Peptides against a protein of PDB entry 7SID. Designs and how they scored, part 11

Target 1, 151 residues: chain A of PDB entry 7SID
Amino acid sequence: LHMYLMLLKELPGEEYPLPMEDVLELLKPLSNVCSLYRRDQDVCKTILNHVLHVVKNLGQSNMDSENTRDAQGQFLTVIGAFWHLTKERKYIFSVRMALVNCLKTLLEADPYSKWAILNVMGKDFPVNEVFTQFLADNHHQVRMLAAESIN

## One batch from the design tools (peptide; aimed at target 1 S35)

Design b1_p12_7 (made by RFdiffusion4)
Pose (drawn by RFdiffusion4):
Structure b1_p12_7 (pose): chain A 151 residues (1-151), chain P 12 residues (1-12)
Amino acid sequence: as target 1 above (151 residues)
Amino acid sequence: LEELQETFLNAP
């Protein structure tokens, strides 16, 4: 777990992007890793805080081949799964704050929501519309974080 | 992709 979190945190870089196949290799076990630790709040928070680093390489669309959409879908489905589970009151405010940070990073990467769309229950939600929903949260810290990052 | 999402949502 430590090895995987370290690789996720360190390998992606903004100045010189990785090949997309390497991004796919990084994102391949993430679904299973998240599945194992669905119950644990601390591990989920740590996983989200570490995976928010992959968006810098994911946002590149110059080489918009099939691998790009495959990696974007692999990431967005996991983010959407976390958001859906959060809507059902399944996570504490720490995981919600980490998810807010991830969504803020996604909004930074794709301001127009061309590709950053969460898919859940056969429906699609743009990240910008989802982000404003956190202004009505039951925890003050998450609301303040969303209000401050609304810019 | 759907199978990966369902695996996480159905995890114990």

Design b1_p12_7_s1 (made by RFdiffusion4, then SolubleMPNN; from b1_p12_7, 5 letters changed)
Fold by OpenDDE base, seed 4:
Structure b1_p12_7_s1 (fold): chain B 151 residues (1-151), chain A 12 residues (1-12)
Amino acid sequence: as target 1 above (151 residues)
Amino acid sequence: LEEERNKILNAP
């Protein structure tokens, strides 16, 4: 786990994007890792913080390529799952803050939610709609972070 | 991807 998390953390961002093939290789085990540690708040927070680099990398890629769409799909699968579990009140505020940062980064890369759409339980949820829900989060720091992101 | 989503959502 820690080795994998380190690789995610060291992923090049916007200034020097990795080849999409390399991004895909890093994303392949991500859903499995999330499944194994979904009940661990600290691990989930760490995962969410590190996948920010993936979003930044994806933003510089050719969005028309099949590999890019595949990478986006794998990433959004994880984000959607964490969002769903958040709605089920499974995560503490620190995890939700990390999720908000991911959603913020997604909106920066895709302001109109052309590809940033979460599919959960067979339904599609554009990230812009998902993000606004955190403006009404029960925890003040989460609300503040969400508000900061749109100002 | 549906299977991947379900792995996370249904994991114990």
Scores: peptide ipSAE 0.491, ipTM 0.919, DockQ to the pose 0.900
OpenDDE base, seeds 1, 2, 3, 5: peptide ipSAE 0.490, 0.488, 0.486, 0.488; ipTM 0.920, 0.919, 0.919, 0.919

Design b1_p12_7_s2 (made by RFdiffusion4, then SolubleMPNN; from b1_p12_7, 6 letters changed)
Fold by OpenDDE base, seed 2:
Structure b1_p12_7_s2 (fold): chain B 151 residues (1-151), chain A 12 residues (1-12)
Amino acid sequence: as target 1 above (151 residues)
Amino acid sequence: LEEEYNKIMNAP
């Protein structure tokens, strides 16, 4: 786990994007790691914080590439699952804060949610629609973060 | 991708 998290943390950001092939290699084990640690709030928070770099890479890639679509799909699958678990009240505010940051970054890369769509239980939810729900979060810090991200 | 989603959602 720690080795994988280290790799995610060291992923170059928007200023120096990695080849999509390399991004895919890092994303391949992500769902497995998330499944193993979905009940660990600290690990989930750490994962969400580190995958912010992945979002930045995805936003600068050729949208017509098969690898790009694959990477987007793998990433959004994880985000969708974490959002679903959030709806089920499984995550504390600190994890939700990290999730909001991911959603914010997604909206910056895809303001109209053309590709940033979460599929949850077979239904599609655009990230812009998902994001607005955090404006009504039970925790004041989450609401504030969501509100600040609109501007 | 559905399998990956279910993997996370159904994990113990």
Scores: peptide ipSAE 0.701, ipTM 0.957, DockQ to the pose 0.907
OpenDDE base, seeds 1, 3, 4, 5: peptide ipSAE 0.700, 0.701, 0.699, 0.698; ipTM 0.957, 0.957, 0.957, 0.957

Design b1_p12_7_s3 (made by RFdiffusion4, then SolubleMPNN; from b1_p12_7, 5 letters changed)
Fold by OpenDDE base, seed 4:
Structure b1_p12_7_s3 (fold): chain B 151 residues (1-151), chain A 12 residues (1-12)
Amino acid sequence: as target 1 above (151 residues)
Amino acid sequence: LEEERQKILNAP
């Protein structure tokens, strides 16, 4: 886990995007790691904070390539799972804060949710629709973060 | 991808 998290942390941002092949290699273990540590709030928060860089890389890629679609799918699978578990009240506010930041970054890359669509329990949810739900979050800091991201 | 989704959602 530590080695994997370190690799995610060292992922270059938007200024220096990685080849899509490298992004895919980093994303392959992600679902497994999330499944193993889904009950650990600190690990989930760390994962969400680190994958912000992945979103930035995805936003700069050719949307028509198979590798891009694969990377987007793997990433959105994880985000969708975290969102679903949030709806089930499994995560504390600090994890939800990190999730909102991920969703914000997704909206910056895809404002109209053309590709940023979460598939959960067989249904599609565009990220812009998902994001608005955090305006009604039970924690004031989460509501504030969501609200400031709109303007 | 569905398998990966279920892996996270149903993990112990």
Scores: peptide ipSAE 0.485, ipTM 0.920, DockQ to the pose 0.909
OpenDDE base, seeds 1, 2, 3, 5: peptide ipSAE 0.485, 0.482, 0.483, 0.480; ipTM 0.919, 0.918, 0.919, 0.918

Design b1_p12_7_s4 (made by RFdiffusion4, then SolubleMPNN; from b1_p12_7, 6 letters changed)
Fold by OpenDDE base, seed 5:
Structure b1_p12_7_s4 (fold): chain B 151 residues (1-151), chain A 12 residues (1-12)
Amino acid sequence: as target 1 above (151 residues)
Amino acid sequence: LEAERQKILNAP
């Protein structure tokens, strides 16, 4: 786990995007890691904080390639799962704040949610609609972060 | 992808 998290942490940011093939290889084990540690708040927070770099990378890539679609799907699968578990009140505010930051980055890259769509339980949820739900979060810091992200 | 989603959503 820690080796994988280190790799996520050391990924270059928006200024230096990775080839989509490299992003895809990094994302392949992510769902398995999330499934194993979904009950660990600290690990989930760390994962969400580190995948911010992946979000930025996906936002700058050419969305027409097969590898891009695959990587996008792998990433959105994880974000959708964390969002769903958040709706089930499984995560504390610090994890929700990390999730909001991920959603914010997605909206910066795709303001109209053309590709940033979460599929959960057979239904599609555009990220812009998902994001507005955090404006009504029970924790004031989460609401504030969401509000700042819109303006 | 559905299988991947279910792994996370239904994991112990």
Scores: peptide ipSAE 0.500, ipTM 0.923, DockQ to the pose 0.904
OpenDDE base, seeds 1, 2, 3, 4: peptide ipSAE 0.497, 0.496, 0.494, 0.499; ipTM 0.922, 0.922, 0.922, 0.923

Design b1_p12_8 (made by RFdiffusion4)
Pose (drawn by RFdiffusion4):
Structure b1_p12_8 (pose): chain A 151 residues (1-151), chain P 12 residues (1-12)
Amino acid sequence: as target 1 above (151 residues)
Amino acid sequence: SLEEEQEAFLNA
């Protein structure tokens, strides 16, 4: 787990992007890793705080081949799964704060929501519309974080 | 495949 978190945090870089096949290799086991630790709040928070580093390489669209959409879908489905589970009151405010940070990073990467759309229950939600929903949260810290990051 | 992986996570 430590090895995988370290690789996720360190390998992606903004100045010189990785090949997309490497991004796919990085994102391949993430679904299973998240599946094992669905119950644990601390591990989920750590996973989200480490996976928010991949958006810098994911946001590149110059080489918009099939691998790009495959990797974007791989990441967005996990983010949407976390959001859906959060809507059902399944996570504590720490995981919600980490998800807010991830969504803020996604908004930074794709301001127009061309590709950053969460898919859940056969429906699609743009990240910008989802982000404003956190202003009505039950925890003050998450509301303040969303209000401050609303810019 | 992505739909199956998402459902596997939600049902874990």

Design b1_p12_8_s1 (made by RFdiffusion4, then SolubleMPNN; from b1_p12_8 with E7Q A12S)
Fold by OpenDDE base, seed 1:
Structure b1_p12_8_s1 (fold): chain B 151 residues (1-151), chain A 12 residues (1-12)
Amino acid sequence: as target 1 above (151 residues)
Amino acid sequence: SLEEEQQAFLNS
């Protein structure tokens, strides 16, 4: 886990995107890692904070490539799971804050939700629609973060 | 599949 988190942390920022092939390799174990530590709030928060760099990489890539679509699918699968478990009240506010930041970054990359669509249990949820639900979050900091992103 | 992976995540 710690080695994997270190690799995620070392992802370059928006100014220096990784090749999509490298992004794919980093995304492959992500679902398994999240599954193993889904009940560990600190680990989930850390993972969500680190995958922000993945979103930045995806947003600057050619959306028509097969590798880009594959990377998008793998990433959105994990985000969708976090979203679903959030609705089931499985995560504390700090994890939800990290999730909102991921969704915010997705909206910045894809404002019209052309590819940023969460598929959960066979249903599609555009990120822009998902994001607005955090305006009614029980924690004031989550509501504020969501509201600041809309303004 | 991605759906199977997500389901495993949700049920873990």
Scores: peptide ipSAE 0.626, ipTM 0.949, DockQ to the pose 0.941
OpenDDE base, seeds 2, 3, 4, 5: peptide ipSAE 0.624, 0.625, 0.626, 0.622; ipTM 0.949, 0.949, 0.949, 0.948

Design b1_p12_8_s2 (made by RFdiffusion4, then SolubleMPNN; from b1_p12_8 with Q6R A8R A12S)
Fold by OpenDDE base, seed 4:
Formats: sequence, structure tokens, C-alpha cells
Structure b1_p12_8_s2 (fold): chain B 151 residues (1-151), chain A 12 residues (1-12)
Amino acid sequence: as target 1 above (151 residues)
Amino acid sequence: SLEEERERFLNS
């Protein structure tokens, strides 16, 4: 886990995107890692903070590429799972804060949710619609973060 | 597949 988290942390920012092939290699184990540690709040928060770089990297890629669609799908699968478990009240506010930041970054890359769509339990949820639900979060800091992101 | 990954995550 530690080694993988370090790799995620060292991802270049938006100004220097990785080749999509390298992004795919980093995303391959992500779902499994998240699944194994889904009940560990600290690990989940750390993962969500680190994958912010992935979102920024994906936003710089050609959307018509098969590799880009594959990477987007793998990433959105993880985000969708975190959101679903959030709806089930499985995560504390600090994890929800990290998730909101991921959603914010997705909206910056795709304001109209053309590709940023979460598929959960066979249903599609555009990120812009998902994001608005955090305006009614039970924790004041989460509500504030969500509100600031739309202004 | 992505569906399998979702299933593993949600049911872990």
C-alpha cells in the first residue's frame, strides 16, 4: 500500500501530463486497493487526495482516444463507489471533503459532465448533479467547500 | 471489466 500511495503522490500535475499508457498502469490496481481499504477512513482520504493529480492529467488528454476513455472509466468507477458509500453514510467528513475536491476538479475539466458521469448500480449520475447534493451535507465544512466551489 | 471492479469495491 505504501509504495502504491507514493507512486500516486508523485504524479505530475496538469502542466506536465503523463502519457496515457502510464496513467492506465497506475490506475489498474486502484479499484482493488480502494476495495481492500474501504473501511479505513485515513487511507481513503489519502487516496482521494492523491488521485486529484489523475483528474488533472486526464483533463489534458484527447477525449477521442480509446486509452483516454479507458482511463476515465477506471477513475470514475472508483469515484462512483466512494460517492455511493458516502450516500450510505460510511465516511466521515474529512473523506467527504476529499471527495468533493475530486468532484470539483472533474467539473473544472468537464463543466457540463459530458464524460464525467458516475455509474452506480446500473444508473448514470452526472457529476454536476452529484456535486449539488453536497450543498446539503450534514457537516458544515463540507457544505462550505461545496458552496465555494460553485461560486 | 469496470462492472466487476465496481462490484468488488461495493461488496468488499
Scores: peptide ipSAE 0.167, ipTM 0.802, DockQ to the pose 0.921
OpenDDE base, seeds 1, 2, 3, 5: peptide ipSAE 0.162, 0.144, 0.096, 0.158; ipTM 0.799, 0.797, 0.746, 0.795

Design b1_p12_8_s3 (made by RFdiffusion4, then SolubleMPNN; from b1_p12_8 with E7Q A8R A12S)
Fold by OpenDDE base, seed 2:
Structure b1_p12_8_s3 (fold): chain B 151 residues (1-151), chain A 12 residues (1-12)
Amino acid sequence: as target 1 above (151 residues)
Amino acid sequence: SLEEEQQRFLNS
């Protein structure tokens, strides 16, 4: 876990996007790691904070590339799971804050949710629609973060 | 598949 988190942390930001092939390699174990530590709030928060760099890379890539679509699918699958479990009240506010930041970054890259669509249990949920739900979050800081992201 | 991976996540 620590090695994987370190790799995610060391990813370059928006200024230096990674090749999509490298992004794919990093995303491969992501679902398994998240699944293994889904009940550990601190680990989940850390993962979500680190994958912000991945979101930035996905937003700058060629949307017509097969590798891009694959990477987007891998990432959105995980985000969709986090969102679903959030609806089931499985995560504390700090994890939800990190999730909102991910969704915010997705909307910045894809404001019309052309590719930023969460698929959960066979149903599609555009990120722009999902994001608005956090405006009614029970925690004050989460509501504020969501509101600030829109304005 | 992605669906199987997500299901494992949701049921873990």
Scores: peptide ipSAE 0.656, ipTM 0.954, DockQ to the pose 0.941
OpenDDE base, seeds 1, 3, 4, 5: peptide ipSAE 0.654, 0.654, 0.654, 0.654; ipTM 0.954, 0.954, 0.954, 0.954

Design b1_p12_8_s4 (made by RFdiffusion4, then SolubleMPNN; from b1_p12_8, 5 letters changed)
Fold by OpenDDE base, seed 1:
Structure b1_p12_8_s4 (fold): chain B 151 residues (1-151), chain A 12 residues (1-12)
Amino acid sequence: as target 1 above (151 residues)
Amino acid sequence: DLEEKRQAFLNS
């Protein structure tokens, strides 16, 4: 875990985008790592904070390539799972804050949710629709973060 | 593949 988190932490953002092939290889084990630590709030928060750089890389690449679509799928699988578990009230506010930041970054890269679509339990949920649900979050800081991101 | 990963994550 620590080695993987270190790799995620050191991933360059928009300023220094990595080849999509490298991003894809980094994303492949992500769902498994998240699955192992889904009940650890601190680890989940750390993971969500680190994958912000992945979104920036995805937005700066050729969106028509097969590797880009694959990388998007790997990433959205994880985000969708975190969102689903959030709806089941599995995560404290600090984890939800990190998730909102991920969704915000996705909307910045894809404002019309052309590719940023979460598939959960066989249903598709565009990120722009998912994001608005956090305006009604039980924690004031989460609501504020969501509201500020719309403006 | 992705569906299996989603299910594994959600059911862990």
Scores: peptide ipSAE 0.336, ipTM 0.878, DockQ to the pose 0.890
OpenDDE base, seeds 2, 3, 4, 5: peptide ipSAE 0.330, 0.328, 0.333, 0.330; ipTM 0.876, 0.874, 0.876, 0.875

## One batch from the design tools (peptide; aimed at target 1 Q74)

Design b2_p13_1 (made by RFdiffusion4)
Pose (drawn by RFdiffusion4):
Structure b2_p13_1 (pose): chain A 151 residues (1-151), chain P 13 residues (1-13)
Amino acid sequence: as target 1 above (151 residues)
Amino acid sequence: EEELWEEIIKENE
């Protein structure tokens, strides 16, 4: 777990992007890793805080081949799964704050929501519309974080 | 919850 978190946090870089196949290799076991630790709040928070570093390489669309969409779908499905589970009051405010940070990073990467769309229950939600929902949260810290990052 | 994660794992395979 430590090895995988370290690789996720370190390997991606903004100045010189990785090949997309390497991004796919990085994102391949993430779904299983998140599946094992679904119950644990601390591990889920750590996982989200470490995966928010992959958006810098994911946001590149110059080489918009099939691998780009495959990697974007692999990441967005996991993010949407966390968001859906959060909507059902399944996570504490720490995991919600980490998800808000991830969504803020996604909004930074794709301001026009061309590709950053969460898919859940056969429906699609743009990240910008989802982000404003956190202004009505039950925890003051998450609301303040969303209000401050609304820019 | 488990079904949702199984579906995501299957799509990634």

Design b2_p13_1_s1 (made by RFdiffusion4, then SolubleMPNN; from b2_p13_1, 7 letters changed)
Fold by OpenDDE base, seed 3:
Parts: sequence; C-alpha cells; structure tokens
Structure b2_p13_1_s1 (fold): chain B 151 residues (1-151), chain A 13 residues (1-13)
Amino acid sequence: as target 1 above (151 residues)
Amino acid sequence: DDSLWQEIIEKFE
C-alpha cells in the first residue's frame, strides 16, 4: 500500500502529463486498493488526494480513444463508488473534502460532463449535478470548499 | 472494476 501511495503521490501534475498507457497501468490496482481499504478513512483520503493527478492527466489525453475511454471508465467507477458511499454517510468530512477536489478537477477537465458521468447502480449521474449536492453537505467546510470551487 | 465496486456498494447498503 505504502509503495502504491508513494507512486501516486509522486505522479507528475498537469504540467507534465503521463502517456495514457501509463495512466492505465496506474489505474489497474486502484479499485482493488480502494476496496481493500474502503473502511479506512485516512487511506481513502490519501488515495483521493493523490488521484487528483490522474484526473489532470485524463483531461489532457484524447488521442488514444480506446485507452482514454478505458482509463476514464476505470477512474469514474472508483469516484462513483466513493460518491455513493459518501451519500450513505460512510465517510467523514475530510474524505468528502478530498472527493470534492476530485470532482472539481473533473469539471475543470470536462466542464460540460461529456464523459465525466458517474454510473452507479445502473443510473447515470453527471459530475456537474453530483458536485452541486456538496453545496448542501452537512459539514460547513465541505460546503465552503464546494462553493469556492464553483467560483 | 464495476463488479468489485458494486459489491462494495451493496455491503454498505
């Protein structure tokens, strides 16, 4: 876990995007890691904070359509799961803060939610609609972060 | 993958 988290942490930001094939390789274990530590708030927060770089990379890669869609799908599946579990009140505010940041970066990459759509239990939820829900979060810091992100 | 996270979701419901 620590090695994986360290790798995620050291990912280059938007300024230095990774090839999509590298992004895919990094995403492969992500679901398993998240699943394994889904009840660990600190680990979930850390993961969500680190995958911000993945979102930035996804937004800059559009040449390899198949791999891009695959990477986007894998990432959105993870975000969708975290979002759904958040709605079920399974995560503390600090994890929700990290999730909001992920959603913010998704919207920056895809303002019109063309591909940034969460599929949860067979239903589609555009990220822009999902994001607005955090404006009514129970925790004031989450609401503030969401509000600041809109502007 | 989708299957994995669906299982997770169901466990928390």
Scores: peptide ipSAE 0.108, ipTM 0.754, DockQ to the pose 0.106
OpenDDE base, seeds 1, 2, 4, 5: peptide ipSAE 0.095, 0.068, 0.069, 0.071; ipTM 0.755, 0.750, 0.752, 0.756

Design b2_p13_1_s2 (made by RFdiffusion4, then SolubleMPNN; from b2_p13_1, 6 letters changed)
Fold by OpenDDE base, seed 3:
Structure b2_p13_1_s2 (fold): chain B 151 residues (1-151), chain A 13 residues (1-13)
Amino acid sequence: as target 1 above (151 residues)
Amino acid sequence: VDELFQEIIAKNE
């Protein structure tokens, strides 16, 4: 886990995107790691904070390639799971803060939610629709972060 | 709901 988290942390920013092949390799264990540590708030927070760079990389890639679609799917699946559990009140505010940042980054990469769509339990939820829900979050810092993202 | 996390991941893979 530690090594994996370090790899995520060291991902280059939006100015230096990784090849999609590298992104895919990083995403392969992500779902398993998230699932395994789903009850650990600190780990979840850390993961969500680090995968921000993945979103930036996805936004700069050719969206028509199979690898890009695969990467997007894997990433969105994880985000969708975190969002769903958030709705079930399973995560503290710090994790929700990290999730909002992920959603914000997704919207920056895909403002019209062309590909940024969360599929949860067979239903599609555009990220822009999901994001607005955090404006009504129970924690003031989460609401503030969401509001700042709109401004 | 903890099991649901795994279910969601599995369904979308």
Scores: peptide ipSAE 0.111, ipTM 0.767, DockQ to the pose 0.395
OpenDDE base, seeds 1, 2, 4, 5: peptide ipSAE 0.103, 0.106, 0.106, 0.105; ipTM 0.760, 0.765, 0.758, 0.758; seeds 2, 5 fail the geometry check

Design b2_p13_1_s3 (made by RFdiffusion4, then SolubleMPNN; from b2_p13_1, 6 letters changed)
Fold by OpenDDE base, seed 1:
Structure b2_p13_1_s3 (fold): chain B 151 residues (1-151), chain A 13 residues (1-13)
Amino acid sequence: as target 1 above (151 residues)
Amino acid sequence: DDELFKEIIEKNE
């Protein structure tokens, strides 16, 4: 876990996007790691904070390539799972803050949710619609973060 | 609820 988190943390920013092939390799273990540590708030927060770099990389790639679609799908699967458990009140505010930042970054890359769609239990939820739910979050900081993202 | 996380991951793989 530590080494994996370090790799995610050390990803270059939007200024230096990684090849999509490298992104795919990084995403491959992500779902398993997230699932394994789904009950650990600190680990989940850390993961969500680090995968912000992945979202930035996805936004800089050719959106029509097969590898891009694959990477997007793998990432969105994880985000969808976190969102679902958030609705089940399984995550504290700090994890929800990190999730909102991920969703915000997704919307910056895909404002119209053309590809940013969460599939949960066979149902599709566009990120722009999912994002608005955090405007009614129980924690004031989460609401504020969501609200400032709209403006 | 915890099992739902695994289910979501598995269904989307």
Scores: peptide ipSAE 0.201, ipTM 0.825, DockQ to the pose 0.381
OpenDDE base, seeds 2, 3, 4, 5: peptide ipSAE 0.196, 0.142, 0.184, 0.182; ipTM 0.824, 0.769, 0.816, 0.813; seed 2 fails the geometry check

Design b2_p13_1_s4 (made by RFdiffusion4, then SolubleMPNN; from b2_p13_1, 6 letters changed)
Fold by OpenDDE base, seed 4:
Structure b2_p13_1_s4 (fold): chain B 151 residues (1-151), chain A 13 residues (1-13)
Amino acid sequence: as target 1 above (151 residues)
Amino acid sequence: DDELFQEIIEKNE
């Protein structure tokens, strides 16, 4: 886990995007790792913070590429799972803050949620609609983060 | 809910 997290942490930012092939390789284990540690708040927080770089890379890629769509799908699946458990009040505020940052980055890349759509249990939830729900989060820091992200 | 996370991952892969 630690080695994997270090790799995610070292991903370059938006200014220096990785080839999509490299992004895909890094995303492949992500779903399994997240599922395995879904009950560990600290690990979940760390994962969500590190995958921000992945989102930035996705936004710089060719949207018509099959690899891009694959990467987007894998990432959105994970985010959708985290969001679902968030709705079930399974995550503390620090994890929710990390999730909000991921959603914010997704919206920067796809403001109108053309592709940024969470599919949870067969239902589609556009990220822009999901994001607004955090404006009413029970924790003030989460609300604050969500609010500053749209202003 | 715990099992649901795994289910969501599997359904979308």
Scores: peptide ipSAE 0.207, ipTM 0.825, DockQ to the pose 0.389
OpenDDE base, seeds 1, 2, 3, 5: peptide ipSAE 0.206, 0.204, 0.141, 0.206; ipTM 0.823, 0.823, 0.766, 0.821; seeds 1, 2, 5 fail the geometry check

Design b2_p13_2 (made by RFdiffusion4)
Pose (drawn by RFdiffusion4):
Structure b2_p13_2 (pose): chain A 151 residues (1-151), chain P 13 residues (1-13)
Amino acid sequence: as target 1 above (151 residues)
Amino acid sequence: SEELEEEQEEFLE
């Protein structure tokens, strides 16, 4: 787990992007890793805080081949799964704060929501519309974080 | 794409 978190945090870089096949290799076991630790709040928070680093390489669309959409789908489905589980009151405010940070990073990467759309229950939600929903949260710290990052 | 849908559903279950 430590090895995978370290690779996720360190390998992606903004100045010189990785090949998309490497991004796919990085994102391949993430679903299983998240499936094992669905119950644990601390591990989930750590996983989200480490995966928010992959958006810098994911946001590149110059080489918009099939690998780009495959990797974007592989990341967005996990993010949408976390958001759906959060809507059902399944996570504490720490995991919600980490999800807010991930969503803020996604909004930075794709301001127009061309590709950053969460898919859940056969429906699609743009990230910008989902982000404003956190202004009505039950925890003050998450609301303040969303209000401050609303810019 | 279908494999990712199945992995998402397993995670939510």

Design b2_p13_2_s1 (made by RFdiffusion4, then SolubleMPNN; from b2_p13_2, 5 letters changed)
Fold by OpenDDE base, seed 3:
Order: C-alpha cells, then sequence, then structure tokens
Structure b2_p13_2_s1 (fold): chain B 151 residues (1-151), chain A 13 residues (1-13)
C-alpha cells in the first residue's frame, strides 16, 4: 500500500501528462486497493487526493482511443463506488472533501459530462449532477468547497 | 465493461 500511495503521490501534474499506458498501469490495482481499504478513512482520503493527477492526465489524452476509454472506465468505476458509499454515509467529511475535489477536477476536464458519468448499479449519474448534491452536504466545509467550485 | 461492473460490485460489497 505504501509504495502504491507513493507512486500516486509522485504523479506529474497536468502540465506533464503521463502516457495513457502508464495511467492504465496505475489504475489496474486501484479498485482492489480501494476495496481493501474502503473502511479506512485516512487511506481513502489519501487515495482520492492522489488520484487527482489521474483525472488531469485523462483530460489531456485522446478521448477516442481505446486506452483512454478503458482508463476512464476504470477510474469512474472507483469514483462511482466512493460516491455510492458516500450516499450510504460511510465516509467522514475529510473523505468527502477529497471526493469533491476529484469531481471538481473531472468537471474541469469534462465540463459537459460527455464522458464523466458515474455508473452505479446500472444507473448513470453525470458528474455535474452528482457534484451539485454536495452543496447540501451535512458538513459546512464540504458545502463550502462545493460552492467555491461553482463560483 | 462487465468486468468493471464486477469490480465495482466487489468494492461495494
Amino acid sequence: as target 1 above (151 residues)
Amino acid sequence: MEELKKEQEAFLS
């Protein structure tokens, strides 16, 4: 876990995107890691904060390539799971803050939710629709973060 | 995509 988190942390920013092949390699273990540590708030927060770089990389890739679609799918699967568990009140505010940042970054990359759509249990949820729900979050800091993203 | 669905289901279980 520690090594994986370090790899995520050391990802280059949006100014230095990774090849999609490298993104895919990083995403391969992501769902499993998240699943294993889904009950660890600190680990979940850390993961969500680090995968922001993945979104930035996805936004600079060829959206029509197979690898890009695969990467998007793998990433959105994980985000969708975090979203669902958030709806089930499984995460404290700090994890929700990290999730909001991920959603914000997704919207920056895909303002019209062309590909940024969460599929959870067979239902599609455009990220812009999901994002606005955090304006009504129970924690003031989450609401504030969501509001800042809109303004 | 079916595989991703399975992965998500495992995550949510």
Scores: peptide ipSAE 0.359, ipTM 0.880, DockQ to the pose 0.898
OpenDDE base, seeds 1, 2, 4, 5: peptide ipSAE 0.358, 0.357, 0.355, 0.353; ipTM 0.879, 0.878, 0.877, 0.877

Design b2_p13_2_s2 (made by RFdiffusion4, then SolubleMPNN; from b2_p13_2, 7 letters changed)
Fold by OpenDDE base, seed 3:
Structure b2_p13_2_s2 (fold): chain B 151 residues (1-151), chain A 13 residues (1-13)
Amino acid sequence: as target 1 above (151 residues)
Amino acid sequence: MKELQEKQQQFLS
């Protein structure tokens, strides 16, 4: 876990995007890692904070590439799961804040939700619509973060 | 896509 988290943390930002092939390889095990630690709030928070760099990389590539679509799919699968579990009240506010930051970054990369669509249990949820739900979050800091992200 | 669905299902189980 530590090595994997370190790799995620060291991902370059928007200025220096990684080849999509490398991004894809990093994303492939992500779902499994998250699944194993889904009940650990601190680990989930850390993962969500680190994958912010991945979102930035996804927005810099050609959407017509198979690897790009695959990478986007791998990432959105994880985000969708976190969102779903959030709706089931499985995560504390700090994890939800990290998730909001991920969603914010997705909206910055894809403001019209052309590819940023969460599929959960066969249903599609555009990120722009998902994001607005956090404006009504039970925790004031989450609401504030969501509100700041809209403007 | 089926693989992704399986991954998500495992995550949510």
Scores: peptide ipSAE 0.594, ipTM 0.935, DockQ to the pose 0.894
OpenDDE base, seeds 1, 2, 4, 5: peptide ipSAE 0.592, 0.593, 0.589, 0.590; ipTM 0.935, 0.935, 0.934, 0.934

